Peptides against a protein of PDB entry 9IZ0. Designs and how they scored, part 247

Target 1, 345 residues: chain A of PDB entry 9IZ0
Amino acid sequence: ITCLGSNGHTYKQLVKGGNDDLRQDAVMEQVFEQVNGFLRSYRKTSQRNLSMRTYKVIPLALKTGVIEWVQDTIPLGEYLDSAHKVYHPKEWSLSTCRKLIAEKQMEDLETRLKVYDLVCRHYRPVFRHFFLESYADPVQWFTTQTNYARSTAVASVLGHVLGLGDRHGQNILIDKTSGEVIHIDLGIAFEQGKKLPVPECVPFRLTRDVVDGMGITGVEGVFRRCMEFTLETLRREEDSLLSVLEVLRYDPLFSWLISPLRRMKKQKMQLENFNQPESGNITTDASRDPKIQRNNVSGESEAERAILKVRQKLSSTLSVEASVGELIRIAQDPSYLALMFCGWS

## One batch from the design tools (peptide; made by RFdiffusion4, then SolubleMPNN)

Design b2_p23_8_s2 (from b2_p23_8, 12 letters changed)
Fold by OpenDDE base, seed 3:
Structure b2_p23_8_s2 (fold): chain B 345 residues (1-345), chain A 23 residues (1-23)
Amino acid sequence: as target 1 above (345 residues)
Amino acid sequence: VEKELEEKRKKLEELRKNEVFVE
């Protein structure tokens, strides 16, 4: 919809209705605004304008809300699919890669690693071309690529700490003006993605294309340093962050349990991504899945567990540098990436 | 197009090498 504001400006808004629970998204955006406050207060993060890019979410009812229309964006996956066809027209299609990974989904890790390596050799990174195509001026190119690395670093730390898991290319928008990343569909938080049929295994998305967008330095330099400064800020503000999460423990709008409908929607999207035929054994009846019934875990006990996990991730037992180094290592580990829907791009 | 992108890439990588030493 298009709305005229009281200031005489016209705003585009997206109205979502039906089965989209926007309450989780709205809550996560509120957490990000609080974190952005911490990032603005700390010198090392404020000097670099480090922030999680947010979007306005107004829940109107249980399954209806208004979302800010993010202008001048493209989904990362949409760009990559298009760019790969242009720059590597002789390589495998995304559908071929997905099929090969899916055909080996039930095989051992060694077999899955061999198929992942094969896919990687036939589907090369292209995301560097986004910056080269979009920005003719060298200063604008450098600035936008730096903004990309900075915003990806903040999103990676927050994704790990808040347990957003892997963000697929349709849930990451790229701002064409700034080069910054915008994470959307935030309804899986606090490691709830690990409870999906195909679990999220990485702390954040750091695939070959995500790294290729960082340019010649890859993860070394701006990305690593900005992760370190972000994590240092969050460790300093641990009590403040935990206090924000404790408010969410009592928020009737927040669900610490993944809804059966959202689980089914994500499961369906997972199967569609693999081009798997509807296996008649996927009971669409959420009441009949014995795995749904066995989690008689109260939302309160899941909230407590989630807060404990956040505290554990903010632990100062390792240096900031060692913690970031390990996160970067895990996020790039082929043994995890080979288990994902699209770990190669 | 490809040659112009590669020349831009080279010039941009040189500029980046010079600026990454300053941050």
Scores: peptide ipSAE 0.020, ipTM 0.554, DockQ to the pose 0.017
Fold by OpenDDE base, seed 1:
Structure b2_p23_8_s2 (fold): chain B 345 residues (1-345), chain A 23 residues (1-23)
Amino acid sequence: as target 1 above (345 residues)
Amino acid sequence: VEKELEEKRKKLEELRKNEVFVE
């Protein structure tokens, strides 16, 4: 929908209807705005204009809301699929890579590492081309690539600290004007991604293409330093951040748990991306829901556990540099990336 | 394309070195 603002500007808005609770997105965007306040108040982050890119979410009902459509964006996954076909037309398709990874999903780590390496050799990084194609001027190219590395660093720290899940290439937008990343679909937070059928094993998305976009220095340049400054700011503002999350503990509209419906929907989307339209009635025999006695861990106990986990991630037991170094290592580790739905791109 | 890429990369390294001087 296009809305005319009171200022005479036209804003494109996405009306999202369905089973997705946009209140979770709205709450996470409020947390990001508070964090952006901390980043603006701290010299090391303010001087670098570090921020999490936000978008306006207006929940209109339990399942309906208006999302501010971020103009001039492209999904990272859409760009990468298109660019890979252009730059590497003899390499494997994304569908072929996905199929091979899925066929080995139930195999041991050694087999999964072998197939991941095989996929990586036949699907090379291309994301550096985004900046090279989009910006003819060297200053614009530099500025945009720097903005990308900075915004990715902020999003990586926040994504880890808040336990953001489902960070696939369709949930990460690239702003074509600034090069900044915009994270969307924030409804898998506080490590609920580990409860997905394909558990999320990485703290944030730092795949080969995400790194290729950082240019020649990869993670060892602007990205690492901006992660360090962001984590230093969040450690400094720990009590302020925890106070924001405590307000959410009492929000009756915020779900600290992934809904069974959302889990099933994500499961179907993961499976449907593997099935060509063979009309095979996979009767998911819903009759064998093992009665996992969901201990009715009260939503309060899950909120408390989530807040405790945020506090643990902000612990000063390790230096900022050591903590960031370990996060970057884990996020790029083939032993974790081979376990992901799309860890190669 | 590769040569222009490499020239842009060299210019990036110079600009990144200069960004270290703003600390």
Scores: peptide ipSAE 0.022, ipTM 0.565, DockQ to the pose 0.016
Fold by OpenDDE base, seed 2:
Structure b2_p23_8_s2 (fold): chain B 345 residues (1-345), chain A 23 residues (1-23)
Amino acid sequence: as target 1 above (345 residues)
Amino acid sequence: VEKELEEKRKKLEELRKNEVFVE
């Protein structure tokens, strides 16, 4: 839909209808705006203009809403698939890599590590080329790559603390004007990604292509330092952040659990990536509703558990540097990435 | 399509060579 603003400007808006609960996205965007307030108030983060990029979400009903159209963006996964075909035309296709990882999903860690290493050797990082292609001016190139590293650092810390799941390349947009990352589809939070058919084992997405976009210094430059300043700000504002999350504890329309519909949709998307489209009439026998045992874990007990996990992630037991160092290590560890749906790019 | 891809690759190899000289 295109809306005419009261200022005479036309804004594109995406009306999303269907099974996507836009209220979860709207709530997470409100949490990000509060965190952006903390980042603006703290000297170390304010001086670097650190923020989580947000987008406007207006929920209209339980399954319908309006999303702001983010102009001049591309999904990370769309860019990477295109760029791999351009820069490495002799390497394996993304579909071949997905198939090989998927075929070994039920195998032991040793077998999964061997297949992950094999895929990594035949599907090399290319994301540095986004900046090289898009920005001919060296100052603009350096600025946008720096903005990418900063934005990714904020999103990585905040994504870990809030337990954001489903951080695949289609749910991460790149702003072509600034180089900043924009996270979309925020309905898997508070570590509910661990309940997916392929459990999420990493604190945030720090795959080889995500690192390749940071330039020559990789994680050891702007990225690490901006993660440290972001975590320091969130630790300082722990009580303020927890107070924002406590408001959600009493929202009867906020789900601290993964929606069964989202879980089924992800299971279907994972299964559809196993089946190449053989044109066989799959008669959708819709009849076997698995009685998912409503373990009546009160929504209150799951909220309390989620808030406790946020508090634990903000603990000062380790230094900021040690905590960030461990998060970066785990996020890049092949033993975790080999277990992911797409850990190689 | 292939010619535009080859021209982009050449321009990127040049940019990559120049990047190593600007840091």
Scores: peptide ipSAE 0.017, ipTM 0.448, DockQ to the pose 0.020
Fold by OpenDDE base, seed 4:
Structure b2_p23_8_s2 (fold): chain B 345 residues (1-345), chain A 23 residues (1-23)
Amino acid sequence: as target 1 above (345 residues)
Amino acid sequence: VEKELEEKRKKLEELRKNEVFVE
C-alpha cells in the first residue's frame, strides 16, 4: 500500500498477513530504537554515528501488520548470487553449493569441513564488488564501505546479545545509498535459532562475503573497533537494556519461544532451499491442534532465561577486546561455519 | 578495472590510517 504522511510525503508500506508474527519484529525494532538511544548518548559510539538501522512495524493484529517498505535496498543474498554469476561464471552455482552441504548435513565434522572447503574453493567471495560498482567516487566508495563495516559491527553485537537467529542473506538488506545493513524478519531471537532444524552455531553472520565487503582490512580496523565500542556501550547501559527487556517480559503479545508453526515453516523453507524431497513425516496434524496452550509458566521461565543469558553476554569478566576477539573468532571458525545452512558466503 | 581497484584500495588504506587519528 502507499500511505500519505502528515508531512505530505508518500510512503510505500508492505502489508503482511497470515502466519508471520509481526509483533516479534515490532518488539525487536523497539529494542533497537532504545539501543540507538544508548549509542547516541555514549561519546565513542555517537562520534561514529553508530546505529542499528530500523524500519517501522505496525502490528494490526496477532498475525497482521504493516511494515515500512525500505526503499533503495537489495537483499545481500540476491546481490551475491548475481555478482557470483558475473565475476565467477565458471564457479559452482549457489544451488550446487547448497546441495553438497545438505547431502553431508548428517555426517561427522571432518566430512562437513571437507565439503565446506570444497564449496569455498568453488564459490569465492565477491561482495567487495558491490562498493566498487555502486560508487565511482573514491570518497563515496570509502564512506559507504565504512558505513557497511560500522552497521555490520553494531548488528553483530546486538545480534549476539539479543540472540538473533535466521541471519541468512535474504534477511539482511543492503542500503544502496549508505552501504548500511538492515536486518529484517526478527522473529527468531533469544537463541531460538538453536532450535531450528539446522541449529545456529555462530553468534552472528560473519561469512567470507560479509568480510569481503569490509575491504582490504577485513575484520581488522573499523569493524572490530566498532564492535568494541558497541559492546562497551551495551555493558555501560546493561541495567537500562535489561529494564527494556523486562517490559517485554510482560507483553502478552511477545513470544520468547519459537512457535511450532514457525519452526515447521523454516523447516520447509530449508528443505526447499536444499532441493531435498519432502520427507513425508511432516505430520500436518500439528497445524490442527489449537490446544498447544502456551503454559504461561513456561513463557515466564523462558523470558527469565533469556534475560539471564543477555546479562551473561554483557558480563565484564573478559575485557571488551577479549570478548569481541572471541566473538569474531567463533563467527569465522570453519568448524562452526561448516555446520551452518549457508556458511560459505 | 583492476588498476582502478588498486588505486581505490590505496586510498582506502590512507583514509583508514586517518580514521585512527580522529580518535
Scores: peptide ipSAE 0.021, ipTM 0.562, DockQ to the pose 0.016; fails the geometry check

Design b2_p23_8_s3 (from b2_p23_8, 12 letters changed)
Fold by OpenDDE base, seed 5:
Structure b2_p23_8_s3 (fold): chain B 345 residues (1-345), chain A 23 residues (1-23)
Amino acid sequence: as target 1 above (345 residues)
Amino acid sequence: YEERLEKKRKELEELRKNEVFVL
């Protein structure tokens, strides 16, 4: 839909109809706005304009809502697929890489590491080209690459702390104006990604292409330091953050569990990506509603466990530097990335 | 690509001599 604003500007809006519960996205965006308040209050984060980029989500009904169309954005995965075809036309297709990883999904870790390394040699990082192509001016190039590293650092810390899942390249937008990342489809949170058919085993997405976008320093310098400042801020505001999450514990609209329908939808999308050549738009009209009895008793125990895990992730037992160092190590570890649905890009 | 990257690196090193970037 295109809406005319009271300011005379036309705003594109995405109307999502179907089994997508936008209420979880709207709640997570509210949590991000509170965290952005903490980042603005602390000198080390405020001086760097550190924020989680947000977008407007207006849930209209149980299965329908309006999402802000984030202008001047591209999905990371869309850019990467296009750029790999341009810069490395002799390398393997994304579909070939997905197939090879999938064929070995039930094999041992050693076999999965071998196929992951093989895929990595035939699908090289290209995300640095985004900044080189988009920004002729060296100042603008450096500023946007810095903004990318900063926003990725904030999203990585916050995504780990809140246990954000389903961080594939279509759920991460790049702002073409600022270079900042925008995370979308926030309905897999509080480590529910571990309950997916392919379990998520990394704290956040820090694949080779995500790192290639940071430039020559990779994870070192801006990214690492901005992760440290973000985690330092969240540790200071632990009680404030936990209080926000406790409000969600009592929200009857928020689901601490991945719905069976959402799990099945993700399973189908994973399976369909194994069997279909790239052919367009399947509107699956899922007109058969199984009455989801919300067992309220299971939701409260999962909320308590989720809040406890957030508290544990904010623990000051390790230094900020040690904690960030371990998160970066795990997020880049081939032994974890080889287990992921798309750990190579 | 490497020549363009190295050119942009040199241009950035010159800019960094003239501007205090708050990293």
Scores: peptide ipSAE 0.017, ipTM 0.460, DockQ to the pose 0.016
Fold by OpenDDE base, seed 4:
Structure b2_p23_8_s3 (fold): chain B 345 residues (1-345), chain A 23 residues (1-23)
Amino acid sequence: as target 1 above (345 residues)
Amino acid sequence: YEERLEKKRKELEELRKNEVFVL
């Protein structure tokens, strides 16, 4: 829809209706706005204009809301698929790569690593071309690449701390004007991505293309330093952040768990990429096993565990540099990436 | 790619030398 604002400007808005609860997205955007407050208050982060890009989410009903249409954006996955066909037309298609990873999903780690390495050799990074194509002016190119590395660093730290899942290329938008990343579809948080049929094993998305977009320094320099300053800010504001999350513990509308519908949708999407014949008897008999009723771990006990995990991630047991170094290592480790869903590549 | 990157680096160094911006 297009709305005329009281200021005389027209705003495009996405009306999302259906099965997705936009309250989760709205709450996560509110958490990001609070974190952006902390980033603005701290000298090391404010001097760099570090922020998580937010978008307006107005839940109108349990399954309907209005989302701000972020103008001049492209999904990372859409750009990468298009750019790969242009720059590497002799390499494997994304569908071929996904198929090969999917065919080996049930194999051992060694076999999965060999297939992941093979796919990586036949599907090279291209995301650097986004900045090279989009910005003729060297100042704009440098500024946008810097904004990309900064925004990716903030999103990576926040994504780790809050345990954001489902960070596939369609859930990450690139702003074509600023080069900043915009994370969308925030309904998998607090490590609920680990409860998917193919668990998410990395702290955030740091694929070869995400690194290629950072330019010649890769993760070294702007990205690493901005992760360090962001984590330092969040450690200083631990009590403030935990207080914001404690409010959500008592919100009966907030779900600390992945919704059954979203889990089923993701399960179906993960299984459809496996040539498993439809064993057409997913009988809806999830209503009849009395053993499923006993693991209603109260939403409160899941909230408490989630908050405890956030506190553990903010622990000063390791230096900021050591913590960021380990996060970057794990996020790029082939032994974790090869275990990811075939659609993560 | 490296040639384009090196071209943009030279252009950036020239802009810096001309005091158009400080990095």
Scores: peptide ipSAE 0.010, ipTM 0.384, DockQ to the pose 0.016
Fold by OpenDDE base, seed 1:
Structure b2_p23_8_s3 (fold): chain B 345 residues (1-345), chain A 23 residues (1-23)
Amino acid sequence: as target 1 above (345 residues)
Amino acid sequence: YEERLEKKRKELEELRKNEVFVL
C-alpha cells in the first residue's frame, strides 16, 4: 500500500497478511533500537556512527501487520545472482550449486567439504562489484564500502548475541544509497536456527561474497575493529540489554520457540523463494493449525535459557579481540559453511 | 577490477590529503 503521511510525503508499506507473526519482528526491532541507544552513548561506536539498521513494523493482529518498505534496497542474494551472471557467465548457476550441496546434505563432513570446495571453484565472489559499479565518485565509493563493513560488523555481533537465524541472502537487504545492510524476517532468534532441518552452524553470515564486499582488507580492517567496538559496547551495557530481554520474557505474545509448522514453512520458503522475489501471496491454507497449548512453563524456561545464553555470549572471560577473532574464524570456517544451505556466497 | 581499484585508491589518496576519516 502507499500511505500519505501528515508531512505530505508518500510512504510505501508492505501489508503482510496470513500466518506470519510480525510481533517477533517488531520485538527484535525494538531490541535493535535500544542497542542503537547504547551504540550512540559509547564514544568508540558513536564516533563511527555504528548502528543496526531498523525498519518500522506495526503488528495489527496475531497474523497481520504493516512493514515499512525500505526504499532503494536490494536483497543481497538478488544482487549476487544477477552480478554473478554478468561477471562470471561461464561459471555454474546458483541452481546448479544449490542442487550439488542439497544432494550431499545427508553425507559426511568430508564429502560435504569436497562439494563445497567444488562449488566455490565454480561460483566466485562478485560482491565487490556492487561498490565499484554503483559509486563512480571515490569518496562515495569509500564511504559506502565503509558503511557496509560497519553495518555488517554491528549486524554480525547482534546476530550472534541474539542468535538470529535464517540469515540467507534474501533476508539481508543492501541500501543502495548508504551501502548499509538491513536485516529482515527476524522470526528466527535465540539460536532457534540450530533447530532447522538444515541447522545453522555459523554465528552470523560471513560468506565469501559478504567478505568480498569489504574490499581488499576483507575482515582485517574496518569490519574486525567495528565488531570489537560493538561487542565492547554490548558487554558494557549487558545489564541494560538483559533488562530489555527480561521485558520480553513477560510478553505473552513473544515466542521463544519456533513451532514445528513454522520451521517446516520457513524451510519450504527457503527452497521455493530462491527462484522468485516474495510475491506477497503465500496463501497457505490456514485450515489446520492445531491449538498448540503452549505450556507457559515451557516458554518461560526457554526464555530463561535464551537470556542465560545471551549473558554467556557477553561474558568477559575472553578479551573482546579474542572473542571477535574466534567468531570471525568460525563464521568463515569451511567446516561450518559446507554444512549451510548456501555457505559459498 | 584491479586497475579500477588502483585508480580509485589513487583518487582517494589525493582526496584524503584534505579529509580525516575515523576508521
Scores: peptide ipSAE 0.008, ipTM 0.358, DockQ to the pose 0.016
Fold by OpenDDE base, seed 3:
Structure b2_p23_8_s3 (fold): chain B 345 residues (1-345), chain A 23 residues (1-23)
Amino acid sequence: as target 1 above (345 residues)
Amino acid sequence: YEERLEKKRKELEELRKNEVFVL
């Protein structure tokens, strides 16, 4: 839709209808706006203009809302698939890589690591080309690559602390003007992604292509330092952040429980991305309701556990540098990346 | 392409050395 604002400007907006509860997205964007306040108040983060890129979400009903149309963006996964075909036309297709990883999903870690390494050899990183293609001017190229590393660092710290899940290449937009990342579809937060059939094992997405976009220094330099300054700010503002999350504990619009429908939809998307339809009538008789023992985990008990985990992640037990170093290590560990649906790109 | 990449990498390293990371 296009709306005329009271300021005389026209705004394009996406109306999203269906089974998607946009209330969680709207709440997470509000949390990011508060965190952006903390980043602006702290000298080390304010000087570097560190922020989480946000977009406006207005939930209209339980399953309908209006989302800001983020102009001049591309999904990271869409760029990577197109660029890989151009720069590495003799390498494996994304579908071939997905198939090989899927075929070994139920195998041991050693077998999964061998297949992951094989896929990595036949699907090389290309994301550096985004900056080289999009920005002819060296200053623009440097600025946009720096903005990418900064925004990825902020998003990585927030992704870990707030337990953002499902950060695949389609849920990360790249701004073609600034080089900044924009995280979309925030329907999984507070480690709810660990309750999926394929649990997310990494604290944030730091795959080979995510690193290739940072340029020659990779994670070493702008990215690491911006993670450190962001985590230092969040540790300083721990009580302020926890107070924001306590307000959400009592917000009737926020669900601390994954809806069975969202869980099933994400489970189906995980399974359907593994099953290209080779012609076979798998009548999945979805009529066998697995007696999910509803452990009567009250939404309140999940909220309390989520807030406790945020507090634990903000603990000063380790230095900022040690904490960031460990997060970067885990996010790049092949033993975790080999378990992901798409850990190679 | 590799020469352009390497030139841009050198220019980046020089910019990253000369920029006090205040920008």
Scores: peptide ipSAE 0.025, ipTM 0.561, DockQ to the pose 0.017; fails the geometry check

